Peptides against a protein of PDB entry 4XPM. Designs and how they scored, part 80

Target 1, 160 residues: chain A of PDB entry 4XPM
Amino acid sequence: VMLHSKNVKGFLENTLKPYDLHSVDFKTSSLQSSMIITATNGGILSYATSNNDVPKNSINEINSVNNLKMMSLLIKDKWSEDENDTEEQHSNSCYPVEIDSFKTKIYTYEMEDLHTCVAQIPNSDLLLLFIAEGSFPYGLLVIKIERAMRELTDLFGYKL
Target 2, 67 residues: chain B of PDB entry 4XPM
Amino acid sequence: DIKGTIAFDTHGNVIESTGVGSQRIEDIGDLSKVTLDAEGFAQVQGDSLLVHLYKRNDITLAVYTSA

## One batch from the design tools (peptide; made by RFdiffusion4, then SolubleMPNN)

Design b2_p16_2_s4 (from b2_p16_2, 8 letters changed)
Fold by OpenDDE base, seed 1:
Structure b2_p16_2_s4 (fold): chain B 160 residues (1-160), chain C 67 residues (1-67), chain A 16 residues (1-16)
Amino acid sequence: as target 1 above (160 residues)
Amino acid sequence: as target 2 above (67 residues)
Amino acid sequence: SLDEFIKEGLEAIRKR
C-alpha cells in the first residue's frame, strides 16, 4: 500500500481537528498547521493549515506559505541539532517512542507564542510537524502526534 | 464536588486542565513527586482544596475537590 | 483512550 499525495493532504487536514474530551469539559483549538517535511533540508512535502480564510493566490496566502517554510526550516534545524545532542535527547522536551517495533523521538519546541512538536517518521527521511496555539498543552500535543504517526505506516522507511 | 482537574504525563507536561486546575498548573511539580499506593492513588492537601491523584499508564490525573 | 482513562480515574476516585 502506498500513500498518494491526495491521501497525505487529507490526512494532514484531518489532524487539524480540535481534541475534544467528553469525560471533562475540555476542548482544544484546531492546530494551526500540520506538515510533512524533509529531514534533510526542511522542505515541505505536504501541509495543511486552519487558516483557510485567506483568498487563494493572494498576497496573504503567499505570506502564510512563506511563514510555514520559515518555521519548517527552523524546526528542522533544531531537530537536527538535538538528534546530535545526547543531553537534549534526555530533556523533558524529548519523548522516545516505539511504533510497530520502530523507535523514534518526539520533540516539543516553543516557537514564539506557538507550541510545536516534531517527530521523525520511523526509519524515514521525513518529519511530521504540528504547530498549535500556545494554549494547546504539550502533553496532549505529544499524544496527538504519536497517534497520528501510527497511521502513517506507508511512509515508514521512506528515503529521499 | 469536583472543582477542577489536571492530567499530566511523566515529563510534567499538561495533557488537559479544567476548572481550578487550569490555575494550578504549577502544582504539577509537587504532585509528580507524590508516592502513590499500589493501586495508583494518593491524596494531597492543597491550599484550600483536596487533590486526589490517580495514575495509570504513565498518565496522572489530579482531581481538585473541597473535601 | 485518553477519555476512557479520565473516566476511569474519575470513577475510581469517586469510589474512594
Scores: peptide ipSAE 0.778, ipTM 0.953, DockQ to the pose 0.883
Fold by OpenDDE base, seed 5:
Structure b2_p16_2_s4 (fold): chain B 160 residues (1-160), chain C 67 residues (1-67), chain A 16 residues (1-16)
Amino acid sequence: as target 1 above (160 residues)
Amino acid sequence: as target 2 above (67 residues)
Amino acid sequence: SLDEFIKEGLEAIRKR
């Protein structure tokens, strides 16, 4: 199965869904946004947001998109710094993971009142980025992005 | 008679919390230091609640009960 | 899955 832009958008939209446990009475909010960005400059290749009630081309919509662009750049910069910082890679904010013999890292970042996590798609120039409300537990956010990453094998090794 | 739960990872980050567990996230620091038996279980007496621990595959589940 | 883990843990704890 080839992962096309349309499929990527749909995939990201699906990641927005809340995590609902049934063994205990626990359910998260939806993710605020889910994005695939470039590791080189933080450019957004694809994104999904839970706030779909904003009219297109409105000032609010423009501001929302600009905010996403800003966050993506900030997170990309932080990620780039951490990838070159041994100390940060050994912090509790870094989760080394292995997917199908590919190694990558998941980083958690507090962005104002938001909980975010980002991971490089293995051996690629792409980052997967989740942005959630502060009520979304980091541990679960990490699990969520790891599992999502496992479904993006078509993007493994993708170079710009 | 479960009063709440906390699940957390090896980094001390919350995975889920319910009931009184949601109000006792600070317990993770101490709970993470508890020595578990060979089967991954332990019990810790809190202030007024008993905490049951179960750990497997780097995830710890804490269950709060009155007894 | 996580849900299965929690379920199994709850059951195991109840049996202790």
Scores: peptide ipSAE 0.778, ipTM 0.953, DockQ to the pose 0.888
Fold by OpenDDE base, seed 4:
Structure b2_p16_2_s4 (fold): chain B 160 residues (1-160), chain C 67 residues (1-67), chain A 16 residues (1-16)
Amino acid sequence: as target 1 above (160 residues)
Amino acid sequence: as target 2 above (67 residues)
Amino acid sequence: SLDEFIKEGLEAIRKR
């Protein structure tokens, strides 16, 4: 089944849901944002946010979108730098992973008080990006994004 | 009598924390260096709490108890 | 799953 734009949006919205464990009393907050962006220039192809209480086409919405664009660009830039830095790829902020025989890397980045996680969708020009509050543990964020990527096989190999 | 938990990965990053574990994230540095037995277990005496370690599949679970 | 791992660990620790 092909993952269409609407399906991608819905998928990203689902990733926003809190991670709730039952073995122990642990539950996270919702992700603030979940995005598919281009690895080339950080352009947003699809996104979902937990804070959708602003009126459509309002000034506040525009500002929110602009902020999202800024964050995506910044993260893309850092990702690009790290992809060309062997030292950064061996840091605790980089997780090499393999999905269906495809190799990719998951990076964690702190932006202000936010915890972010980004990964290149295998063999593609796309990045999956999660933005969470600082209370969201990085280790769990990595697990979350890895599992999410496994559901995006339709985007594997996507080239702009 | 569990007082808290910490789960962390091989990078030392937290996966989850509960109870007193949430206030002892700094323990991960030392806990990650503990030698586990062949079954992936260890016990470490902390300041006032006993820490039980269980590791499997690159995830370590630390369970804090009073004894 | 992660939840299952934690359950496994808790149970294993209790048995020791």
Scores: peptide ipSAE 0.778, ipTM 0.953, DockQ to the pose 0.864
Fold by OpenDDE base, seed 3:
Structure b2_p16_2_s4 (fold): chain B 160 residues (1-160), chain C 67 residues (1-67), chain A 16 residues (1-16)
Amino acid sequence: as target 1 above (160 residues)
Amino acid sequence: as target 2 above (67 residues)
Amino acid sequence: SLDEFIKEGLEAIRKR
């Protein structure tokens, strides 16, 4: 089974769904954005955004995409810095994880008023990136992205 | 009589919060230092609320009650 | 799952 571009897009769209607990009265907002970007230059390979009432091909849509490009680049740069910083890798903002015997790290970043987390897809040149509102708790965001990465095994080892 | 909850991870980051727990996120710092029994439980007396702790698989659940 | 964990915790706390 291979993950094709359309399959990846659909996967990312599914990650946007809010987290709804039933044991307690707790439900998050939808993620604002979910992306797969290159670790080399922060280029967006695939993305999904929450459905806002924005017409397609409108100026607002273009601006939104441009904003995602900028955010992707900024987060890639921060990730690159942290991957070369031992202290940052031992902070509360870094979660070392192991998936199918592959090691990777999940980082949480505050981007203005947004909560973000990013992780390198194991042994690949790709990063998975979640962007959420400030009300989305970081601990849950980390759980969400880890579980999402476990479903992207077809991208493990992907090199550009 | 549950007044609220907080679930948090080993990094002290919130996983979920409800009720009075949503207004007591700052309690995580102290709650994370509480020694749990062999079964992963503890009780901590707060101001007017009792905090019940349950930890398993590196996730801690705090439940706030009136007694 | 997380929801199952919370359910388990709530029940366990109630029994103590």
Scores: peptide ipSAE 0.777, ipTM 0.953, DockQ to the pose 0.893

Design b2_p16_3_s1 (from b2_p16_3, 8 letters changed)
Fold by OpenDDE base, seed 5:
Formats: C-alpha cells, sequence, structure tokens
Structure b2_p16_3_s1 (fold): chain B 160 residues (1-160), chain C 67 residues (1-67), chain A 16 residues (1-16)
C-alpha cells in the first residue's frame, strides 16, 4: 500500500512518540516536531507536532506553523551547504547510512537549544526532519530517524 | 551493583545515559579510544569506579560499577 | 560480568 497524504501525516505523528528504554531505565521526551520537507526550497509537505499540556500565550510558540516553516528553511539551507562541502560530510555531525542498498546521510544540527537531525530520503528530493528538546541525545535521535527512514520506502526515488 | 550506564555511537554521541553515567559524559572521549578484546570487551578503572565496556554494531555500552 | 553486560546490551538493542 502506497503512502498517501493521510498516511504520511499519521506516520509522522507516530514518530513523535518518546523512547522508553526499560533495559536501562532511560526515557526521552516526545519529539517536538516531525516533518517531510523539500530539499530544494525547504517547503513543508507534511508535518506533525507534539501538543503542549499547558497553553502558551506567546506568538512565537515553537510549534507554530510559522516557526516550523522558518526552521525547515534554515535546516534545509545548512543541509544544502553541507552536501556541497566534503569536509562537513566527514565531520562528526554527518552519518553516512545505507538502507536496502540505498545510500544517504543523516546530519545533526543544533538549532538554538533544540536538537535536530535531517536526512535525505534515499534518491529523492525530500528530507525527513526531526526536532527534539536539548535533552534528547543526538546518538539516539540519529538511530530514531534511521529506523523511521526504513519505513518510507514508498518515497524512495521521489522527484519533484 | 550497576551505578550507571552510557551508550554511545562511533561519533561519540550519546545514545543513552543513566545514573552516574549521566554525570560522566566527558568520559566518552577516553572510552572511545580503549582497545577492546576479541569479543568486544574491556575494563577501565577511573574516578573510583570501574567501567565495563562492550561494543558491537558500532554501539558501545559502558557500565559503571564500584568494583 | 561479561555475560551480564552482553545481555543488557541485547535488551538495549531490542528497544532502540
Amino acid sequence: as target 1 above (160 residues)
Amino acid sequence: as target 2 above (67 residues)
Amino acid sequence: MKEELKELFEKLLAEI
């Protein structure tokens, strides 16, 4: 079954779920946001955000659509720069990975006090983007996005 | 008794940390350089605690114990 | 301790 718009939204919502590692008694917060964006312009094709338990009265709410658009554009720009910089691709913030014979890269970026990671969906014009609190460790965030990427095979090779 | 844990990847980034491990994230730099035996194990003494290391599939688990 | 550590590692792997 192919991923349709509704299915993609549901998929992203599921990625928001926190880790609960019973083996070592370690728990994370939920992801703040999960997005599929275009690699060309950073445009948001689909997104999911975690709801805050307490209402915020700030116009600059991090989960606002406008903030998501801004962050997606900024991260896309960083990603684009790094993809054109061989030195950055060999830094500790870049994880080359292979999924079902497809090669891609996962990048980690500090965005203010947030931890983010982004990966190009293999052979596509799309990026998967996770935004988490600063307490979410980068190593686990990378694993999370890699696991999620394996469930998006329908989008492999997608061109705009 | 286990006093804490750190799991980290080959880039030195944390996967998880618990107990005293959460206060010793800076140890990753040195722990990543430790030579492991043929089965992927090592032990390192430091800061009054013994660190037990096991690495497989690019993930290192460090377990802190008193002895 | 090695076996205990290995077992803990396996449990962790199953959760991440």
Scores: peptide ipSAE 0.793, ipTM 0.956, DockQ to the pose 0.927
Fold by OpenDDE base, seed 3:
Structure b2_p16_3_s1 (fold): chain B 160 residues (1-160), chain C 67 residues (1-67), chain A 16 residues (1-16)
Amino acid sequence: as target 1 above (160 residues)
Amino acid sequence: as target 2 above (67 residues)
Amino acid sequence: MKEELKELFEKLLAEI
């Protein structure tokens, strides 16, 4: 099934759901935000947020979107730098992964007190970006985004 | 009789932590260096707790017990 | 304890 804009939005909304690990009695918070952005300029193509208390078209909503735009740009810039830095690609903040014979990398970035991770959708001009609270452990966040990436095969190879 | 757990990846990043494990995240550095047996198991005695280790698929699970 | 640990690991692995 091809992912259209509405389908992508719904997908991102589903990624917001927290983990509830019954085996060890461990729970996470929901992701604060989930986004698909352009690798070229950090433009937001689609996004979802866990903040449902903001009225639509309100000033608060506008401010929230503006914050997401800023974060996406900053993370895109850091990602771009790391993609051109061999040393950074071998740090503990970089996870090389392979999905269906396509290679990509997952990066973890500290944004103030937030935990973020970003990954290029394989062979595409798009990035998947998760933003979580500091209580969300990085190891689990990486696993989460990897699992999510495997569901975005329709976007593999997407060029702007 | 589990007192806590820590699961972590090969980068030393936490996957989950519970109980006393949540207060011993710093143990990951040492636990990651422990030599495991052929089945992926090890035990480490420390403090008043025993740490049971199992690693598979690049994930290590540490279980803290009093025994 | 090994068997119990392995079982716990497998349950965890199935959830993440």
Scores: peptide ipSAE 0.793, ipTM 0.956, DockQ to the pose 0.932
Fold by OpenDDE base, seed 2:
Structure b2_p16_3_s1 (fold): chain B 160 residues (1-160), chain C 67 residues (1-67), chain A 16 residues (1-16)
Amino acid sequence: as target 1 above (160 residues)
Amino acid sequence: as target 2 above (67 residues)
Amino acid sequence: MKEELKELFEKLLAEI
């Protein structure tokens, strides 16, 4: 199954869904946002947000989108710095992972009260970015984004 | 019976926490240093609760029980 | 307890 732009949006929307771990009776909130952005400029190619109560074309919507843009740029910049910093790549905020023989890294970043994680889609110019509430555990967030990336094989190697 | 749980990764980050485990996230630092047996198990007495540890695939599950 | 813990772990692993 090929991932087209419309499919990517749907994919990101699905990632918003919370965890409900029945084995241990643990539940999370939904992700606040899920995005695919460019690693070069932090531009948002696709996004989904749980804040669907904002009227379209409203000032609140504009502010919400602008906030996402700001966060994406900020996280992209932080990611870029870390990708060029060997020490940061060996910190507890960095998870080296291998997906189908492709190597990438997952970074966790605290943004104000939010928990975020970002990962380069393997061999691509794209980043997958999750933004969650502070109550969303980082360990689970990392697992979530890893699992999500495994479903984005069509984007592996994507170059701008 | 289980009083709570904590699951955490090799970075010490929480995967999940429930019950008394939610109140003992700080235990991860010590629990992560516990030597496990060949099967990946250990037991640690913490306060009035017994902590049962099992680690596999870089995930540690801590289960808090009264005994 | 070990078997129970292992079982719980497997269930958890299947959900994450």
Scores: peptide ipSAE 0.794, ipTM 0.956, DockQ to the pose 0.918
Fold by OpenDDE base, seed 4:
Structure b2_p16_3_s1 (fold): chain B 160 residues (1-160), chain C 67 residues (1-67), chain A 16 residues (1-16)
Amino acid sequence: as target 1 above (160 residues)
Amino acid sequence: as target 2 above (67 residues)
Amino acid sequence: MKEELKELFEKLLAEI
């Protein structure tokens, strides 16, 4: 399946769906948020959230968006630091992966009580970012974002 | 009867946990060090439960049983 | 038991 840039919003919305592992009777919550952000400044290019029961243009919505912006920036900053830190790249929080001969890294970051993971879309200026509840296992979160990133081939090589 | 499960990756991070496995996440440290046979299997006696291990493709599945 | 475990693993792998 090829994903065009115009369909990114819908794609991110679909990534929010929880896991329901019938084989072992394990279920997760939905992702709190799924985002594509710039690696340069942490700016949000596209996002989806599972908590949309807030009226549009309300104070609560504004606060929610601002919170996402802040989280995005913080994660981008940490990612940038780790990309320049050999030790961090060898920690258990870093997963080197290869997708269609493109190399990238998945990082896991705990943000307060939330579990997050971020990965540079191969050869691009973009990061894919998942934010989940603390009950969402990191190992599964990593698998989830890797699978998702494999569907974003149209964004490979995207430069700002 | 399966009493619980833990699946984890090579970084020791949980993929899933169920039943008694959810209360035994700390076992991952020891389970990750267990020597597997040529087919990727092992059994470990752990605190009144038997742990059945299978590893393939950098994923380890631990199944807890009473025997 | 090994075969059962392997089968369970395969089912899990197919879901993640």
Scores: peptide ipSAE 0.793, ipTM 0.956, DockQ to the pose 0.926; fails the geometry check

Design b2_p16_3_s2 (from b2_p16_3, 8 letters changed)
Fold by OpenDDE base, seed 4:
Structure b2_p16_3_s2 (fold): chain B 160 residues (1-160), chain C 67 residues (1-67), chain A 16 residues (1-16)
Amino acid sequence: as target 1 above (160 residues)
Amino acid sequence: as target 2 above (67 residues)
Amino acid sequence: MKEELKALFEKLLAEI
């Protein structure tokens, strides 16, 4: 089944759910945001946020969206730079991964007090971006985004 | 008897931490260098706690016990 | 102990 816009939104909303590891009694907070953005301009194609308490069309909503736009742009820029930097690709902030024979990279970036990770959807012009609180471990965040990307096969090869 | 846990990846990043493990994230550097046996296990004595290590699939689990 | 540790690992692995 093809991922349509509503399906993508629902998918992203689902990624917001926290981990609750009963085996070791460890749990995380929800992701603050989950987004699909363009690799070219950092434009947001779809997003979900855990904080939906802001009334629609309010000034606070506008500010929230603007902040999200800024974050996406900043992360896209960092990602773009790293994709052109061999040294950065060999840092501990870069995780080469393979999904269904497609190779991509997951990058972790600390943005202020937030933990973020971003990955190019394989062979596409799209990036998947997670934003979490600083208490969310990077190792787990990487695993989370990898698992999520495996569910986005419909977007593999997507070109703008 | 488990006092805490740390799970971490090959980059040294935390996957999870609980109990005393949450206060010993700095141990990852040393734990990552421990030689494991053929089955992927090791034990390390550190700071009055015994650390039990198991690594598989690029994930290391450290379990802290009193003995 | 090894078996217990391995079992715990498997449970964890199944959850992440």
Scores: peptide ipSAE 0.794, ipTM 0.956, DockQ to the pose 0.928
Fold by OpenDDE base, seed 3:
Order: C-alpha cells, then structure tokens, then sequence
Structure b2_p16_3_s2 (fold): chain B 160 residues (1-160), chain C 67 residues (1-67), chain A 16 residues (1-16)
C-alpha cells in the first residue's frame, strides 16, 4: 500500500490532534501545524494547520501559507547546519532514534514563542516538521513525532 | 494522595506535568541524578512532599505526595 | 506505593 499525496494530507491532519492523558489528567493544545518539507530547499510538499477559520483564497490564508514557508525554510537551514555540526548532534536538543533499522535524528527548535520539532524521514530527502504552542512540552513533542514517523514507512528512502 | 506529577525523558525534557509538579520543573535536574533500585524505584524526601520515582524505557515518572 | 506507581506509569505509557 502506497501513501499517496491525499493520504499524506490526511495523515498530517491527524497529527494535529492534542494529547489528553487521562492517567495523569494532562492535556495539550492541538499542534499549530504539521508539514512534510524537502531537506534540500525547505519546500513544503504537504501541510496541515489547526487554523480552520481562515477562508480559502483569502488574504489571511495567503499570509498564513507564506508564514509557513518562511518557518520551513528557517528550520531547514537550522537542521542542515546541525547535521554538519557534531557538537549540536550531542546536545539535549537532538534525539538519535532508530526506526525499523533506519537511523535518524529528531531536533527540537524554539521559534520565537513556538515549540518545534523536526526529523528527517529515514534515508529520504524529506523532513517531518511539527509546530506547537510554547505550552506543549518538548519531551512529549519528541515522542509524538517519533510515533508519527513510524507510520510513514512508505516514504522511507524517498529521493527527489 | 497525589499532589502532582512530572514525567521527563533522559534529556531532561518534560513529557507531562500536573499539580505541584508543574511548579517544580526545576526538580528534574536533581531527580535525574537519583540512584534507582533494581526495579527502577526510588523515594526522595522533599520539603513537605515525598517524591516517588519510577523509571522504565528511558522515561521517569515522579509522583509528589504529602507522605 | 510501588505497585500503584508502576500501574500509573503503565497507563501513561499506553497513552503517549
């Protein structure tokens, strides 16, 4: 079964869902956005946002998309720098992980007042990117993106 | 009687926090250094609270109680 | 408290 573009969009939309931890009575907000971008130039291949109140083709929608493009480019650049920096790869903001025998890294980045998390889809030219409010704890965000990435096996090894 | 909780990973980042735990995120630094027993448990006496620790799968759960 | 703590942990683990 192949993960088509329409399926990817639906997948990203599902990642927006908040945590509701009944065991300890802890709740998060929804993710602000979830994206798959290119590792080469930070181009957005697919995205989902919790901002559903913006009319299509409105000025607000255009501005929102432009903001996402800016953030994706900035995060891609930071990721690229860190991938070439051994010291950054050993910081507490980098999580080496292994999924189905594939090695990758999860990075946490603070973008103004937002909490972000990015990871290269194993052996691919793609990055998965989560953007959340500052109240979303990083440890949980990392777990969230790891779990999500385990469901994107169809994209493992994807080259542009 | 649980007064709060903190769960955190091996990087010291919060997974969740509730109750008094939300006000004691700074405790993670010290709690991460506590030696656990063979089953992954420990207790740390705080000010007026007792902290119960359990660690498994690189996740530590701290539960704050009055005793 | 050990048994209760472990049970709580397992519930949490199942939710994350």
Amino acid sequence: as target 1 above (160 residues)
Amino acid sequence: as target 2 above (67 residues)
Amino acid sequence: MKEELKALFEKLLAEI
Scores: peptide ipSAE 0.795, ipTM 0.956, DockQ to the pose 0.925
Fold by OpenDDE base, seed 5:
Structure b2_p16_3_s2 (fold): chain B 160 residues (1-160), chain C 67 residues (1-67), chain A 16 residues (1-16)
Amino acid sequence: as target 1 above (160 residues)
Amino acid sequence: as target 2 above (67 residues)
Amino acid sequence: MKEELKALFEKLLAEI
């Protein structure tokens, strides 16, 4: 069964949910945004945001979408640079991971006061991108995106 | 009694922090260098707190106690 | 203390 656009949107919305760690009494905020973008141009294929209180077709909605487009492009550019830089791949901001025998990398990037992480969906032309508040710890953000990618096996190997 | 916790990964990035641990994120640098025993445990004496370490699956949990 | 620490770790691991 293939993931369709509507299913992907619902998946991304679910990733927005915060962590509530009862074992140690630690709770995060919700993610600001969750996106699937193209690795080639940073185009947004699907996205979800926690700020859904904006009226549809309002100027605030347009500005919000434009901001996401800009952030997507910037992160894609940084990701592309790092994928071509051996030293950056060995930095503490890069996590090599293996999911079901498929290798990929998770990168963490600080964007202004936000914490972001991005990962190429294994063997695909797609990136999964999480944007969180600065209070969301990077180590947990990395774990979150790794767990999420394990649910996107239908997109493994997807080429544009 | 547990006064706080820090969990961190092999890159030194925080997974979670609570209590006094939230104010001692800078300890990760030193804690990451501590030699663990065969079972993955260690103890480190802090300023006024004892830090109990346990590492498994590339995750280190530090628990701060009075003794 | 080791047993308690290990137990706490297991609980945390189950939540992340």
Scores: peptide ipSAE 0.795, ipTM 0.956, DockQ to the pose 0.929
Fold by OpenDDE base, seed 2:
Structure b2_p16_3_s2 (fold): chain B 160 residues (1-160), chain C 67 residues (1-67), chain A 16 residues (1-16)
Amino acid sequence: as target 1 above (160 residues)
Amino acid sequence: as target 2 above (67 residues)
Amino acid sequence: MKEELKALFEKLLAEI
């Protein structure tokens, strides 16, 4: 079953949910944002945000969306640079992973006080992007995005 | 008798931290260098606490106890 | 302690 835009949006909204690790009594905040963007130009195809208190069509909403656009573009640019940099691919900020025999990489990027991670959906022209507060541990963020990508098999190999 | 925990990956990034572990994130650098036994365990004495280590699947769990 | 630690690890692993 192919993922439709509505299904993708719902999926991204679900990724916003925080961790509540009962085994060790550890809790995270919700993700600030979850996005699918194009690897070509960082265009946002779908997104979800935890801050839904902003009135719709308000100037604050516009500003928040613009901020997401800016961040997505910046992260895409950094990702693109790193994909062309062997040393960066071997840094502690890069996690090579394999999902269903498809190889991809998860990158972590600190943006001001935010923790972000991005990964190319295997063999596709799409990137999955998580933005979290600085209190969200990178190691857990990486695990989160890996688990999420495993649920996006319908997008594997998607080309624009 | 657990005083805290830290879980971290092979890149030294935190997965979770609790209790005294939350205040000892800087220990990861040293803990990551500890030689584990054949079963993936180790113990490290740190100041007033004992650190119990277990690593499997590229995840290390550190448990801080008084003894 | 090893068994307890391993058990805790397994629980954690199941949650992440």
Scores: peptide ipSAE 0.795, ipTM 0.956, DockQ to the pose 0.926

